# Ledger of designs, part 3: peptides against a protein of PDB entry 2V3S

Target 1, 95 residues: chain A of PDB entry 2V3S
Amino acid sequence: PISLVLRLRNSKKELNDIRFEFTPGRDTAEGVSQELISAGLVDGRDLVIVAANLQKIVEEPQSNRSVTFKLASGVEGSDIPDDGKLIGFAQLSIS

## One batch from the design tools (peptide; made by RFdiffusion4, then SolubleMPNN)

Design b1_p8_4_s3 (from b1_p8_4, 5 letters changed)
Fold by OpenDDE base, seed 5:
Structure b1_p8_4_s3 (fold): chain B 95 residues (1-95), chain A 8 residues (1-8)
Amino acid sequence: as target 1 above (95 residues)
Amino acid sequence: GEMELKRR
């Protein structure tokens, strides 16, 4: 399995690292993304962008060690999006 | 913090 970390801020604006595994051929990017949403760890509005970037990182984990992407849920938030601070952005990386 | 996705 591929060991991954999803880094994003919670409702208290605290940065969290969420560890999870992805098994190619058994898991799908959308399926695991839906599990993250069901667990309350990802906003449902972010399904598409999380799944797209999860697919990107698992298709070539040796080359795509980290990806940072803009969250749909962050666009209409109170804070101005900032990729450096991961405000309105999340990061997926290989553990 | 540090968390883990637990899969059923």
Scores: peptide ipSAE 0.734, ipTM 0.950, DockQ to the pose 0.899
Fold by OpenDDE base, seed 1:
Structure b1_p8_4_s3 (fold): chain B 95 residues (1-95), chain A 8 residues (1-8)
Amino acid sequence: as target 1 above (95 residues)
Amino acid sequence: GEMELKRR
């Protein structure tokens, strides 16, 4: 399996690293993204963007070691999005 | 913090 880390800020604006595994041929990007949402770790509004970037990283994990992407849930928040600070952005990386 | 997604 591919070991991944999803880094994003929680409701208290604290950075969390969420570790999870992805097994090609068994898991799907959308399915695992839905599990992250069901666990309360990802906002439901971010299903599409998380799944798209998860798919990108798992299709070529040696080339796509890290991807940073804008969250739909962060656009309408009080804080100005900032990819460097992961405000309104999340990061997926190979562990 | 650090956490882990528990899979079914």
Scores: peptide ipSAE 0.732, ipTM 0.950, DockQ to the pose 0.948
Fold by OpenDDE base, seed 4:
Structure b1_p8_4_s3 (fold): chain B 95 residues (1-95), chain A 8 residues (1-8)
Amino acid sequence: as target 1 above (95 residues)
Amino acid sequence: GEMELKRR
């Protein structure tokens, strides 16, 4: 399995590193993304973007060591999105 | 914080 870390800020604006595994041919990007949402770790509005970027990283994990992407849930937030600070952005990386 | 997605 591929060991991944999803880094994103919680409601207190604190960075969380969420570890999870992805097994190609057994898991789907959308399925695992739904699990993250069901666990309360990802906003439901971010299903599409998380799944898309999860797919990107797992399709070529040796080349795509990290991907940073804009959250739909962050657009309407009070803070200005900033990929460097992961405000309104999340990061997936190979553990 | 550090968290782990429990899938079982």
Scores: peptide ipSAE 0.734, ipTM 0.950, DockQ to the pose 0.822
Fold by OpenDDE base, seed 3:
Order: C-alpha cells, then sequence, then structure tokens
Structure b1_p8_4_s3 (fold): chain B 95 residues (1-95), chain A 8 residues (1-8)
C-alpha cells in the first residue's frame, strides 16, 4: 500500500498530520475521501477537491510527492486563505 | 498533532 499524510488545520487552527494507507486496485480516491469525512477529519464540503487530489497523487506517487489544494470549506472562513500557511488549504504527501 | 485514519 501507499503510505500518505494529509496535513490540514483543525477547528482550533492547529496543524494535524493524518496518516492513512491507499491500496491501488482495492481503494478508490472517492471512497477513502468519504472515510476521512465520516471520521470527522475532513469537512463534507471538501469531498470533491480531496478526492481529485488524492487521485492525482496515487496515480503517480513517485512523481507526485506532494500536492497542495484549496478547500471549499475555507473560502468563507474568518482567515484569508494562504497556501504557505495551510490556511484554507490542505496538503497531501507521500510518507 | 499526529493521528491515523482507522479503516473499517
Amino acid sequence: as target 1 above (95 residues)
Amino acid sequence: GEMELKRR
């Protein structure tokens, strides 16, 4: 399996690293993204963008070591989105 | 913090 880390801020604005595995041929990007949401680790509004970027990284993990993407849930938040600080953004990377 | 997704 591919070992991944999803880095994003919790409700207290603290960075969390969420470790999970992805097995090609068994898992789907959509399915694992739904599991992250069901566990309360990802906002349901971010299903589409998380699944799209998870698919990107697992299709070529040797080349796509890290992807950073804008969250739908962060657009109307109190803080201005910032990819460098992962405010309104999340990052997926190969562990 | 550090955490792990528990798969069903």
Scores: peptide ipSAE 0.733, ipTM 0.950, DockQ to the pose 0.956

Design b1_p8_4_s4 (from b1_p8_4, 6 letters changed)
Fold by OpenDDE base, seed 2:
Structure b1_p8_4_s4 (fold): chain B 95 residues (1-95), chain A 8 residues (1-8)
Amino acid sequence: as target 1 above (95 residues)
Amino acid sequence: GTMVLKRR
């Protein structure tokens, strides 16, 4: 399996690293993204963007070592989105 | 913090 880390801020604006595995041929990007949401680790509004970027990284894990993307849940939040600080952004990387 | 997604 591919070992991944999803880094994003929780509701307290604290950075968290979420470790999880992805097995090609068994898992789907959407399925694992839904599991992240069900666990309360990802906002449900972010299903599409998380799944899209998860698919991108797992299809070429050697080339796509890290991807940073804007969260739908962060666009209209109180803080201005900032990819460098991962405000309104999340980062997915190969462990 | 660091957390691990527990798969079903």
Scores: peptide ipSAE 0.760, ipTM 0.951, DockQ to the pose 0.927
Fold by OpenDDE base, seed 3:
Structure b1_p8_4_s4 (fold): chain B 95 residues (1-95), chain A 8 residues (1-8)
Amino acid sequence: as target 1 above (95 residues)
Amino acid sequence: GTMVLKRR
């Protein structure tokens, strides 16, 4: 399996690393993204963008070592989005 | 912090 880390801020604006595994041929990007949402780790509004970027990283994990993307849930937040600080953004990376 | 996704 591919060992991944999803880095994003919690409700207290603290950075969290969420570790999870992805098995090609068994898992789907959308399915694992839905599990992250069901666990309360990802906002439901971010299903599409998380699934798209998860698909990107698992299709070529040796080349796509890290991807950073804008969250739909962060657009209407009180803080100004910032990819460097992961405010309104999340990062997926190979562990 | 760090957490782990528990799969079904």
Scores: peptide ipSAE 0.758, ipTM 0.951, DockQ to the pose 0.936
Fold by OpenDDE base, seed 4:
Structure b1_p8_4_s4 (fold): chain B 95 residues (1-95), chain A 8 residues (1-8)
Amino acid sequence: as target 1 above (95 residues)
Amino acid sequence: GTMVLKRR
């Protein structure tokens, strides 16, 4: 299995690392993303973007060691999105 | 913090 970390800010604007595994051929990007949402670890509004980027990283985990993407849930926030600070952005990386 | 996704 591929060991992954999803880094994003919680409601207190603190960075959290969410560790999870992905097994190609058994798991789907959408399925795992739904599990993250069901666990309360990811905002439901971010299903599409998380799934898309999870798919991207698991397609070529040796080449795509990290992907940073804009969250739908972050657009409506008071803070200006910033990929460097992961404000309104999340980062998936190979653990 | 660090969280772990627990899967079935």
Scores: peptide ipSAE 0.760, ipTM 0.951, DockQ to the pose 0.852
Fold by OpenDDE base, seed 1:
Structure b1_p8_4_s4 (fold): chain B 95 residues (1-95), chain A 8 residues (1-8)
Amino acid sequence: as target 1 above (95 residues)
Amino acid sequence: GTMVLKRR
């Protein structure tokens, strides 16, 4: 399995690293993304973008070691998005 | 903090 870390800010704007595994051939990017949402770790509005970037990493984990992407939920927030501070952005990386 | 996704 591929060991991954999703870094993003919670409702208190605190940075959290969410560790999870992905097994190619058994898991799907959308399925695991839905699990993250069901666990309350990802906003439901971010399903599409999280799944897309998760797919990007798992299809070529040796090349795509880390990806940072804009959250749909962040766009609608009061804070101005900032990829460097992960405000309105999340980061997926190989653990 | 660090969290672990608990798979179903």
Scores: peptide ipSAE 0.759, ipTM 0.951, DockQ to the pose 0.959

Design b1_p8_5_s1 (from b1_p8_5, 4 letters changed)
Fold by OpenDDE base, seed 3:
Structure b1_p8_5_s1 (fold): chain B 95 residues (1-95), chain A 8 residues (1-8)
Amino acid sequence: as target 1 above (95 residues)
Amino acid sequence: SKKFIVLP
């Protein structure tokens, strides 16, 4: 399996690392993204962007070691989006 | 079904 870390801010704006494994052929990017949402770890509005970037990293994990992407949920937030601080952005990386 | 470990 592929060991992944999803880094993003929680409801208190605290940066957390969410560790999980992805098994190609058993897991799907959209399925895992839906489970992240069901667990309350990802905003439902971010399904599309999380699934797209999860697919990107798992299709070539040796080359795509880290991907940072803008969250739909962060666009209308009170804080100005900032990819360096992961405000309105999230990051997926190979553990 | 999926195990997620949240770290501060």
Scores: peptide ipSAE 0.801, ipTM 0.960, DockQ to the pose 0.951
Fold by OpenDDE base, seed 1:
Structure b1_p8_5_s1 (fold): chain B 95 residues (1-95), chain A 8 residues (1-8)
Amino acid sequence: as target 1 above (95 residues)
Amino acid sequence: SKKFIVLP
């Protein structure tokens, strides 16, 4: 399995690392993304972008060690998006 | 069901 870390800010704007495993052939990017949403760890509006980037990292984990992407939930928020601070952005990386 | 470990 691929050991992953999703880094993003929670509802209190605190950075958290969410660790999980991804098993190719058993898991799907969309399925895992939906579980993240169901667990309250990802905003439902971010299903598409999280799934797309999860797919990207798991299809070539040795090449795509880390991906940072803009969240749909952060675009219309009061805070200005900032990829360096992960404001309105999240990061997936290989653990 | 996935196991998610949340760390601060």
Scores: peptide ipSAE 0.802, ipTM 0.960, DockQ to the pose 0.946
Fold by OpenDDE base, seed 5:
Structure b1_p8_5_s1 (fold): chain B 95 residues (1-95), chain A 8 residues (1-8)
Amino acid sequence: as target 1 above (95 residues)
Amino acid sequence: SKKFIVLP
């Protein structure tokens, strides 16, 4: 399996690392993203962008060691999005 | 279901 870390801020704006595994052929980017949402770890509005970037990293994990992407949920937030601080952005990386 | 480990 591929060991991944999803780094993003929780509802208290605290940066967390969410560790999980992805098994190609068993897991799907869409399915895992839905489970992240169901677990309350990802905003439901971010399904599409999380799934797209999860697919990107798992299709070539040796090349795509890290991907940072803008969250749909961050656009309407009070804080100005900032990829460096992961405000309104999340990061997927290989552990 | 997937296991997620959340670290601060």
Scores: peptide ipSAE 0.803, ipTM 0.960, DockQ to the pose 0.944
Fold by OpenDDE base, seed 4:
Structure b1_p8_5_s1 (fold): chain B 95 residues (1-95), chain A 8 residues (1-8)
Amino acid sequence: as target 1 above (95 residues)
Amino acid sequence: SKKFIVLP
């Protein structure tokens, strides 16, 4: 399995690392993303972008060690999006 | 369901 870390800010704007494993052939990017949402760890509006980037990293984990992407939920927030600070952005990386 | 470990 692929050991992953999803780094993003929680509802208190605190940066957290969410660790999980992804098993190709058993897990799907869409399915795992839905579970992240169901667990309250990802905003439902971010399903598409999380799934897309999860797919990207798991299809080439040795080449794509880290991917940072803009959250749909972050666009509507009061804070200006900033990929460096992961404001309105999240990051998936290989653990 | 998957296991998610949240770390600060």
Scores: peptide ipSAE 0.802, ipTM 0.960, DockQ to the pose 0.950

Design b1_p8_5_s3 (from b1_p8_5 with T3Q T5I)
Fold by OpenDDE base, seed 4:
Structure b1_p8_5_s3 (fold): chain B 95 residues (1-95), chain A 8 residues (1-8)
Amino acid sequence: as target 1 above (95 residues)
Amino acid sequence: SRQFIVEP
């Protein structure tokens, strides 16, 4: 399986690393993204963008070691999005 | 269910 880390700020705006595995051929990007949402770790509004970037990283994990992407939920937040600080952004990476 | 490990 592919060992992944989703770096994402929680509801307290604290940066957390969420570790999980992805098994190609068994898991789907959308399915795992839905599980993240069900676990309360990802905002439901971010299903599409998380799934898209999860797909990107798992399709070629050796070359796509890290992807940073803008959250739909972050756009509606009070803080100005900042990819460097992962405000309104999340990062998926290979652990 | 899938295991998610959350680290600060």
Scores: peptide ipSAE 0.818, ipTM 0.960, DockQ to the pose 0.970
Fold by OpenDDE base, seed 2:
Structure b1_p8_5_s3 (fold): chain B 95 residues (1-95), chain A 8 residues (1-8)
Amino acid sequence: as target 1 above (95 residues)
Amino acid sequence: SRQFIVEP
């Protein structure tokens, strides 16, 4: 399996690393993204963008070691999105 | 269910 880290801020705006595994041929990007949402770790509005970027990193993990992407849930939040601080952004990386 | 390990 592929060992991944999803870095994003929780509801208290604290930056956390979420570690999980992805098994190609068994798991799907959308399925795992839905599991992240069900676990309360990702906002439901971010299903599409998380799934898209999860797919990107697992299809070529050697080339796509890290991807940073804008969250739909962060666009209309109180804080101005900032990819450097991962405000309104999340990052997926290979562990 | 899938295991997610959250690290501060």
Scores: peptide ipSAE 0.818, ipTM 0.960, DockQ to the pose 0.967
Fold by OpenDDE base, seed 3:
Structure b1_p8_5_s3 (fold): chain B 95 residues (1-95), chain A 8 residues (1-8)
Amino acid sequence: as target 1 above (95 residues)
Amino acid sequence: SRQFIVEP
């Protein structure tokens, strides 16, 4: 399996690393993204963007070591989005 | 179910 880390801010705006595994041929990007949402770790509005970037990293994990992407849930938040600080952004990376 | 390990 592929060992992944999803880095994003929790409801207290604290940066957390979420570690999980992805098994190609058994798991799907959309399925695992839905599991993240069901676990309360990802906002439901971010299903599409999380699934798209999870697919990107698992299809070529040796080449795509890290991907950073804008969250739909962060667009209208009180804080200005910032990819460097992961405000309104999340990051997926290979562990 | 899938294991998610959350690290602060």
Scores: peptide ipSAE 0.817, ipTM 0.960, DockQ to the pose 0.970
Fold by OpenDDE base, seed 5:
Structure b1_p8_5_s3 (fold): chain B 95 residues (1-95), chain A 8 residues (1-8)
Amino acid sequence: as target 1 above (95 residues)
Amino acid sequence: SRQFIVEP
């Protein structure tokens, strides 16, 4: 399995690392993204973008070691999005 | 269910 880390700010704006595994051929990017949402770790509005970037990283984990992407939920927030601070952005990386 | 480990 692929060991992944999703770095994302929680509802208190605290940055957390969410660690999980992805098994190619068994898991799907959309399925795991839905599980993240069901666990309350990802905003439902971010399904598409999380799934897309999860797919990107798992299709070639050796070359795609890290991806940072803008959250749909971040656009709705009060803070101005900032990829450097991961405000309105999240980061997926290989553990 | 899938295990998610959250690290603050």
Scores: peptide ipSAE 0.817, ipTM 0.960, DockQ to the pose 0.962

Design b1_p8_5_s4 (from b1_p8_5 with T3K T5I)
Fold by OpenDDE base, seed 3:
Structure b1_p8_5_s4 (fold): chain B 95 residues (1-95), chain A 8 residues (1-8)
Amino acid sequence: as target 1 above (95 residues)
Amino acid sequence: SRKFIVEP
């Protein structure tokens, strides 16, 4: 399996690393993204963007070591989005 | 279910 880390801020705006495994041929990007939402770790509004970037990293994990993407849930938040600080952004990377 | 390990 592929060992992944999803880095994003929790409800207290604290940066957390979420570690999980992805098995190609058994798991799907859409399915695992839905599991992240069901676990309360990802906002439901971010299903599409998380699934798209999870697919990107697992299709070529040796080449795509890290991807950073804008969250739909962060667009109208009180804080100005910032990819460097992962405000309104999340990052997926190979462990 | 899938295991997610959250690290602060």
Scores: peptide ipSAE 0.818, ipTM 0.961, DockQ to the pose 0.968
Fold by OpenDDE base, seed 2:
Structure b1_p8_5_s4 (fold): chain B 95 residues (1-95), chain A 8 residues (1-8)
Amino acid sequence: as target 1 above (95 residues)
Amino acid sequence: SRKFIVEP
């Protein structure tokens, strides 16, 4: 399996690393993204963008070692999105 | 369910 880290801020705006595995051929990007949402770790509004970027990293993990993407849940939040601080952004990377 | 490890 592929060992992944999803870095994003929790509801208290604290930056956390979420570690999980992805098995190609058994898991799907959308399925795992839904599991992240069900676990309360990702906002439901971010299903599409998380799934898209998870797919990107698992299809070519050697080339796509890290991807940073804008969250739908962060666009209209109180804080101005900032990819450097991962405000309104999340990052997926190969462990 | 899938295991997620959250690290501060």
Scores: peptide ipSAE 0.819, ipTM 0.961, DockQ to the pose 0.964
Fold by OpenDDE base, seed 1:
Structure b1_p8_5_s4 (fold): chain B 95 residues (1-95), chain A 8 residues (1-8)
Amino acid sequence: as target 1 above (95 residues)
Amino acid sequence: SRKFIVEP
C-alpha cells in the first residue's frame, strides 16, 4: 500500500497531518476522498479537488511525491488563500 | 472503517 499524508487546517485553523494508506486496485481516489469527508476531516465541498489530486499522486507516487491544491471550501472563507501557509490549500504527500 | 491518524 501507499502511505500518504494529507496536511490541512482543521476547524480551529490548526495545521494537522492526516496519515492513511491507499491500496491501488482495491481503493479508489473518490472512495477514499468520501471516507475523509465522512470522517469529518475534509469539507464535502472539496470532494472533487481532493479526489483529483489523490488520483494524481497514487497513479505515479514515485514522480508525484507531493501535490498542493486549492480548496473550494477556502475560497469563500474569511482568510485570504495562501499556498505557502496552507490557508485555503491542502497538501498530499508520500510519507 | 479506514484508519486515519491525525497528528498536530
Scores: peptide ipSAE 0.818, ipTM 0.960, DockQ to the pose 0.970
Fold by OpenDDE base, seed 4:
Structure b1_p8_5_s4 (fold): chain B 95 residues (1-95), chain A 8 residues (1-8)
Amino acid sequence: as target 1 above (95 residues)
Amino acid sequence: SRKFIVEP
């Protein structure tokens, strides 16, 4: 399986690393993204963008070691999005 | 259910 880390700020705006595995051929990007949402780790509004970027990283994990992407939920937040600080952004990476 | 490990 592919070992992944989703770096994402929680509801307290604290940066957390969420580690999980992805098995190609068994898991789907959208399915795992839905599981992240069900676990309360990802905002439901971010299903599309998380799934898209999860797909991107798992389709070629050796070359796509890290992807940073803008959250839909972050756009609606009070803080100005900042990819460097992962405000309104999340990062998926190969652990 | 899938295992997620959350680390600060």
Scores: peptide ipSAE 0.819, ipTM 0.960, DockQ to the pose 0.967

Design b1_p8_6_s1 (from b1_p8_6, 4 letters changed)
Fold by OpenDDE base, seed 5:
Structure b1_p8_6_s1 (fold): chain B 95 residues (1-95), chain A 8 residues (1-8)
Amino acid sequence: as target 1 above (95 residues)
Amino acid sequence: ARKFVVVP
């Protein structure tokens, strides 16, 4: 399996690392993204963008070691999005 | 259920 880290700010705006595994051929990017949402770790509005970037990183994990992407939930938030601070952005990386 | 480990 592929060991991944999703770096994302929680509801208290604290940056957390969420560690999980992805098994190609068994798991799907959308399926795991839905599990992240069901676990309360990702906003449901971010399904599409998380799934797209999860697919990107798992299709070529040796080349795509890290991807940073803008969250749909961050756009309507009170804080100004900032990819460097991961405000309104999240990061997926290979652990 | 899938294991998600949250590290603060």
Scores: peptide ipSAE 0.814, ipTM 0.959, DockQ to the pose 0.950
Fold by OpenDDE base, seed 1:
Structure b1_p8_6_s1 (fold): chain B 95 residues (1-95), chain A 8 residues (1-8)
Amino acid sequence: as target 1 above (95 residues)
Amino acid sequence: ARKFVVVP
């Protein structure tokens, strides 16, 4: 399996690392993204973007060691999005 | 259920 880390801010704006595994051929990017949402770790509005970037990293994990992407849930918030601070952005990386 | 380990 592929060991992944999803880094993003929680509802208290605290940065956390979420570690999980992805098994190609058994798991799907959309399915795991839905599990993240069901666990309360990802906002439901971010299903599409999380799934897209999860797919990107698992299809070529040796080439795509890290991906940072803009969250839909962060666009309409009061804070200005900032990829360096992961405000309105999340990061997926290979552990 | 999938295991998610949250590290603060």
Scores: peptide ipSAE 0.814, ipTM 0.959, DockQ to the pose 0.949
Fold by OpenDDE base, seed 3:
Structure b1_p8_6_s1 (fold): chain B 95 residues (1-95), chain A 8 residues (1-8)
Amino acid sequence: as target 1 above (95 residues)
Amino acid sequence: ARKFVVVP
């Protein structure tokens, strides 16, 4: 399996690393993204963007070592989006 | 269920 880390801020705006595994041919990007939402770790509004970027990293994990993407849930928030600080952004990376 | 490990 592929060992992944999803780095994003929780409801308290604290930056956390979420570690999980992805098994190609057994798991799907959308399915795992839905599991992240069900676990309360990802906002439901971010299903599409998380699934798209998870698919990107698992299709070529040797080449796509890290991807950073804008969250739909962060667009209308009080804080200004910032990819460097992962405000309104999240990052997926190979562990 | 899938295991998610949250690291602060």
Scores: peptide ipSAE 0.814, ipTM 0.959, DockQ to the pose 0.955
Fold by OpenDDE base, seed 2:
Structure b1_p8_6_s1 (fold): chain B 95 residues (1-95), chain A 8 residues (1-8)
Amino acid sequence: as target 1 above (95 residues)
Amino acid sequence: ARKFVVVP
């Protein structure tokens, strides 16, 4: 399986790493993204963008070691989005 | 359920 880390800020705006595995051929990007949402770790509004970027990283994990993407849930937030600080952004990476 | 490990 592919060992992944999803780095994003929680409801307290604290940056956390979420570690999980992805098995190609058994898991799907959308399915795992839905599991992240069900676990309360990802906002439901971010299903599409998380799934898209998860798909990107797992299809070529050797080449796509890290992807940073804008969260839909962060656009309407009080803080101005900032990819460097992962405000309104999240990052997926190969551990 | 899938295991998610949260690391602060």
Scores: peptide ipSAE 0.815, ipTM 0.959, DockQ to the pose 0.952

Design b1_p8_6_s2 (from b1_p8_6, 4 letters changed)
Fold by OpenDDE base, seed 3:
Structure b1_p8_6_s2 (fold): chain B 95 residues (1-95), chain A 8 residues (1-8)
Amino acid sequence: as target 1 above (95 residues)
Amino acid sequence: SRKFIVVP
């Protein structure tokens, strides 16, 4: 399996690393993204963007070591989006 | 179900 880390801010705006595994041929990017939402770790509005970037990293994990992407849930937030601080952004990386 | 480990 592929060992992944999803780095994003929680409801208290604290940066957390979420570790999980992805098994190609058994798991799907959309399925795992839905599990993240069901666990309360990802906002439901971010299904599309999380699934797209999860697919990107698992299709070529040796080349795509890290991907940073803008969250739909962060656009209408009180804080100005910032990819460097992961405000309104999240990051997926290979562990 | 799937294991998610949250690291503060």
Scores: peptide ipSAE 0.809, ipTM 0.959, DockQ to the pose 0.954
Fold by OpenDDE base, seed 5:
Parts: structure tokens; sequence; C-alpha cells
Structure b1_p8_6_s2 (fold): chain B 95 residues (1-95), chain A 8 residues (1-8)
């Protein structure tokens, strides 16, 4: 399996690393993204963008070691999105 | 269910 880290801020704006595994051929990007949402770790509004970037990283994990992407949930937040601070952004990385 | 490990 592929070991991944999803780095994003929780509801208290605290940056956390979420570690999980992805098994190609068994798991799907959308399925795992839905599980992240069900676990309360990802906002439901971010299903599409998380799934898209998860797919990107797992399709070529040796080349796509890290992807940073804008969250839909961050657009309506009080803070201005900032990819460097991962405000309104999340990052997926290979462990 | 899938295991997610949250690291602060």
Amino acid sequence: as target 1 above (95 residues)
Amino acid sequence: SRKFIVVP
C-alpha cells in the first residue's frame, strides 16, 4: 500500500497530519476521500478537490511526492487563503 | 473502517 499524509487545518485552525494508506486496485480516490469526510477529517465540500488530488498522487506516487491544493471550504472562511501557511489549502504527500 | 492516524 501507499502511505500518505494529508496535512490540513482542523476546525480550530490547527495544522494536523493525517496518516493513512491507499491500496491501488482496491481503494479509489473518491472512496477514500469519502471516508475522510465520514471520519470528520475533511469537509464534505472538499470531496471533489481531495479526490482529484488523491488520484493524482496515487497514480504516480514516485513522481508526485507532494501536491498542494485549494479547499472549497476555505473560500468562505474568514481568513484569506494562503498555500504557504495551508490556510484554505491542504497538502497530500507520500510518507 | 479505514485507519486514520491524526498527528498534531
Scores: peptide ipSAE 0.810, ipTM 0.960, DockQ to the pose 0.948
Fold by OpenDDE base, seed 4:
Structure b1_p8_6_s2 (fold): chain B 95 residues (1-95), chain A 8 residues (1-8)
Amino acid sequence: as target 1 above (95 residues)
Amino acid sequence: SRKFIVVP
């Protein structure tokens, strides 16, 4: 399986790493994204963007070691989105 | 259910 880390800020705006595994051929990007949402770790509005970027990283994990993407849930937030600080952005990376 | 490990 692929060992992944999803780095994003929680409801307290604290940056956390979420570690999980992804098994190609058994798991799907959308399915795992839905599980992240069900676990309360990802905002439901971010299903599409998380799934898209999860798909990107798992399709070529040796080449795509890290992807950073803008969250839909971060657009209407009070803070200005910033990819460097992962404000309104999240990052998926290979462990 | 899938295991998620949250690291502060």
Scores: peptide ipSAE 0.810, ipTM 0.960, DockQ to the pose 0.950
Fold by OpenDDE base, seed 1:
Structure b1_p8_6_s2 (fold): chain B 95 residues (1-95), chain A 8 residues (1-8)
Amino acid sequence: as target 1 above (95 residues)
Amino acid sequence: SRKFIVVP
């Protein structure tokens, strides 16, 4: 399995690392993204972008060691999005 | 269910 880390801010704007595994051929990017949402770890509005980037990293984990992407849930928030601070952005990486 | 480990 692929060991992944999803780094993003929670509802209190605290940065956390979420560790999980992904098994190619058994798991799907969309399925795991749904599980993240069901666990309350990802906003439901971010299903599409999380799934897309999860797919990207698991299809070529040797080349895509880290991906940072804009969250839909952060676009209309009060804070200005900032990829460096992961405000309105999340990061997936291979652990 | 899938295991998610949250690290502060």
Scores: peptide ipSAE 0.810, ipTM 0.960, DockQ to the pose 0.950

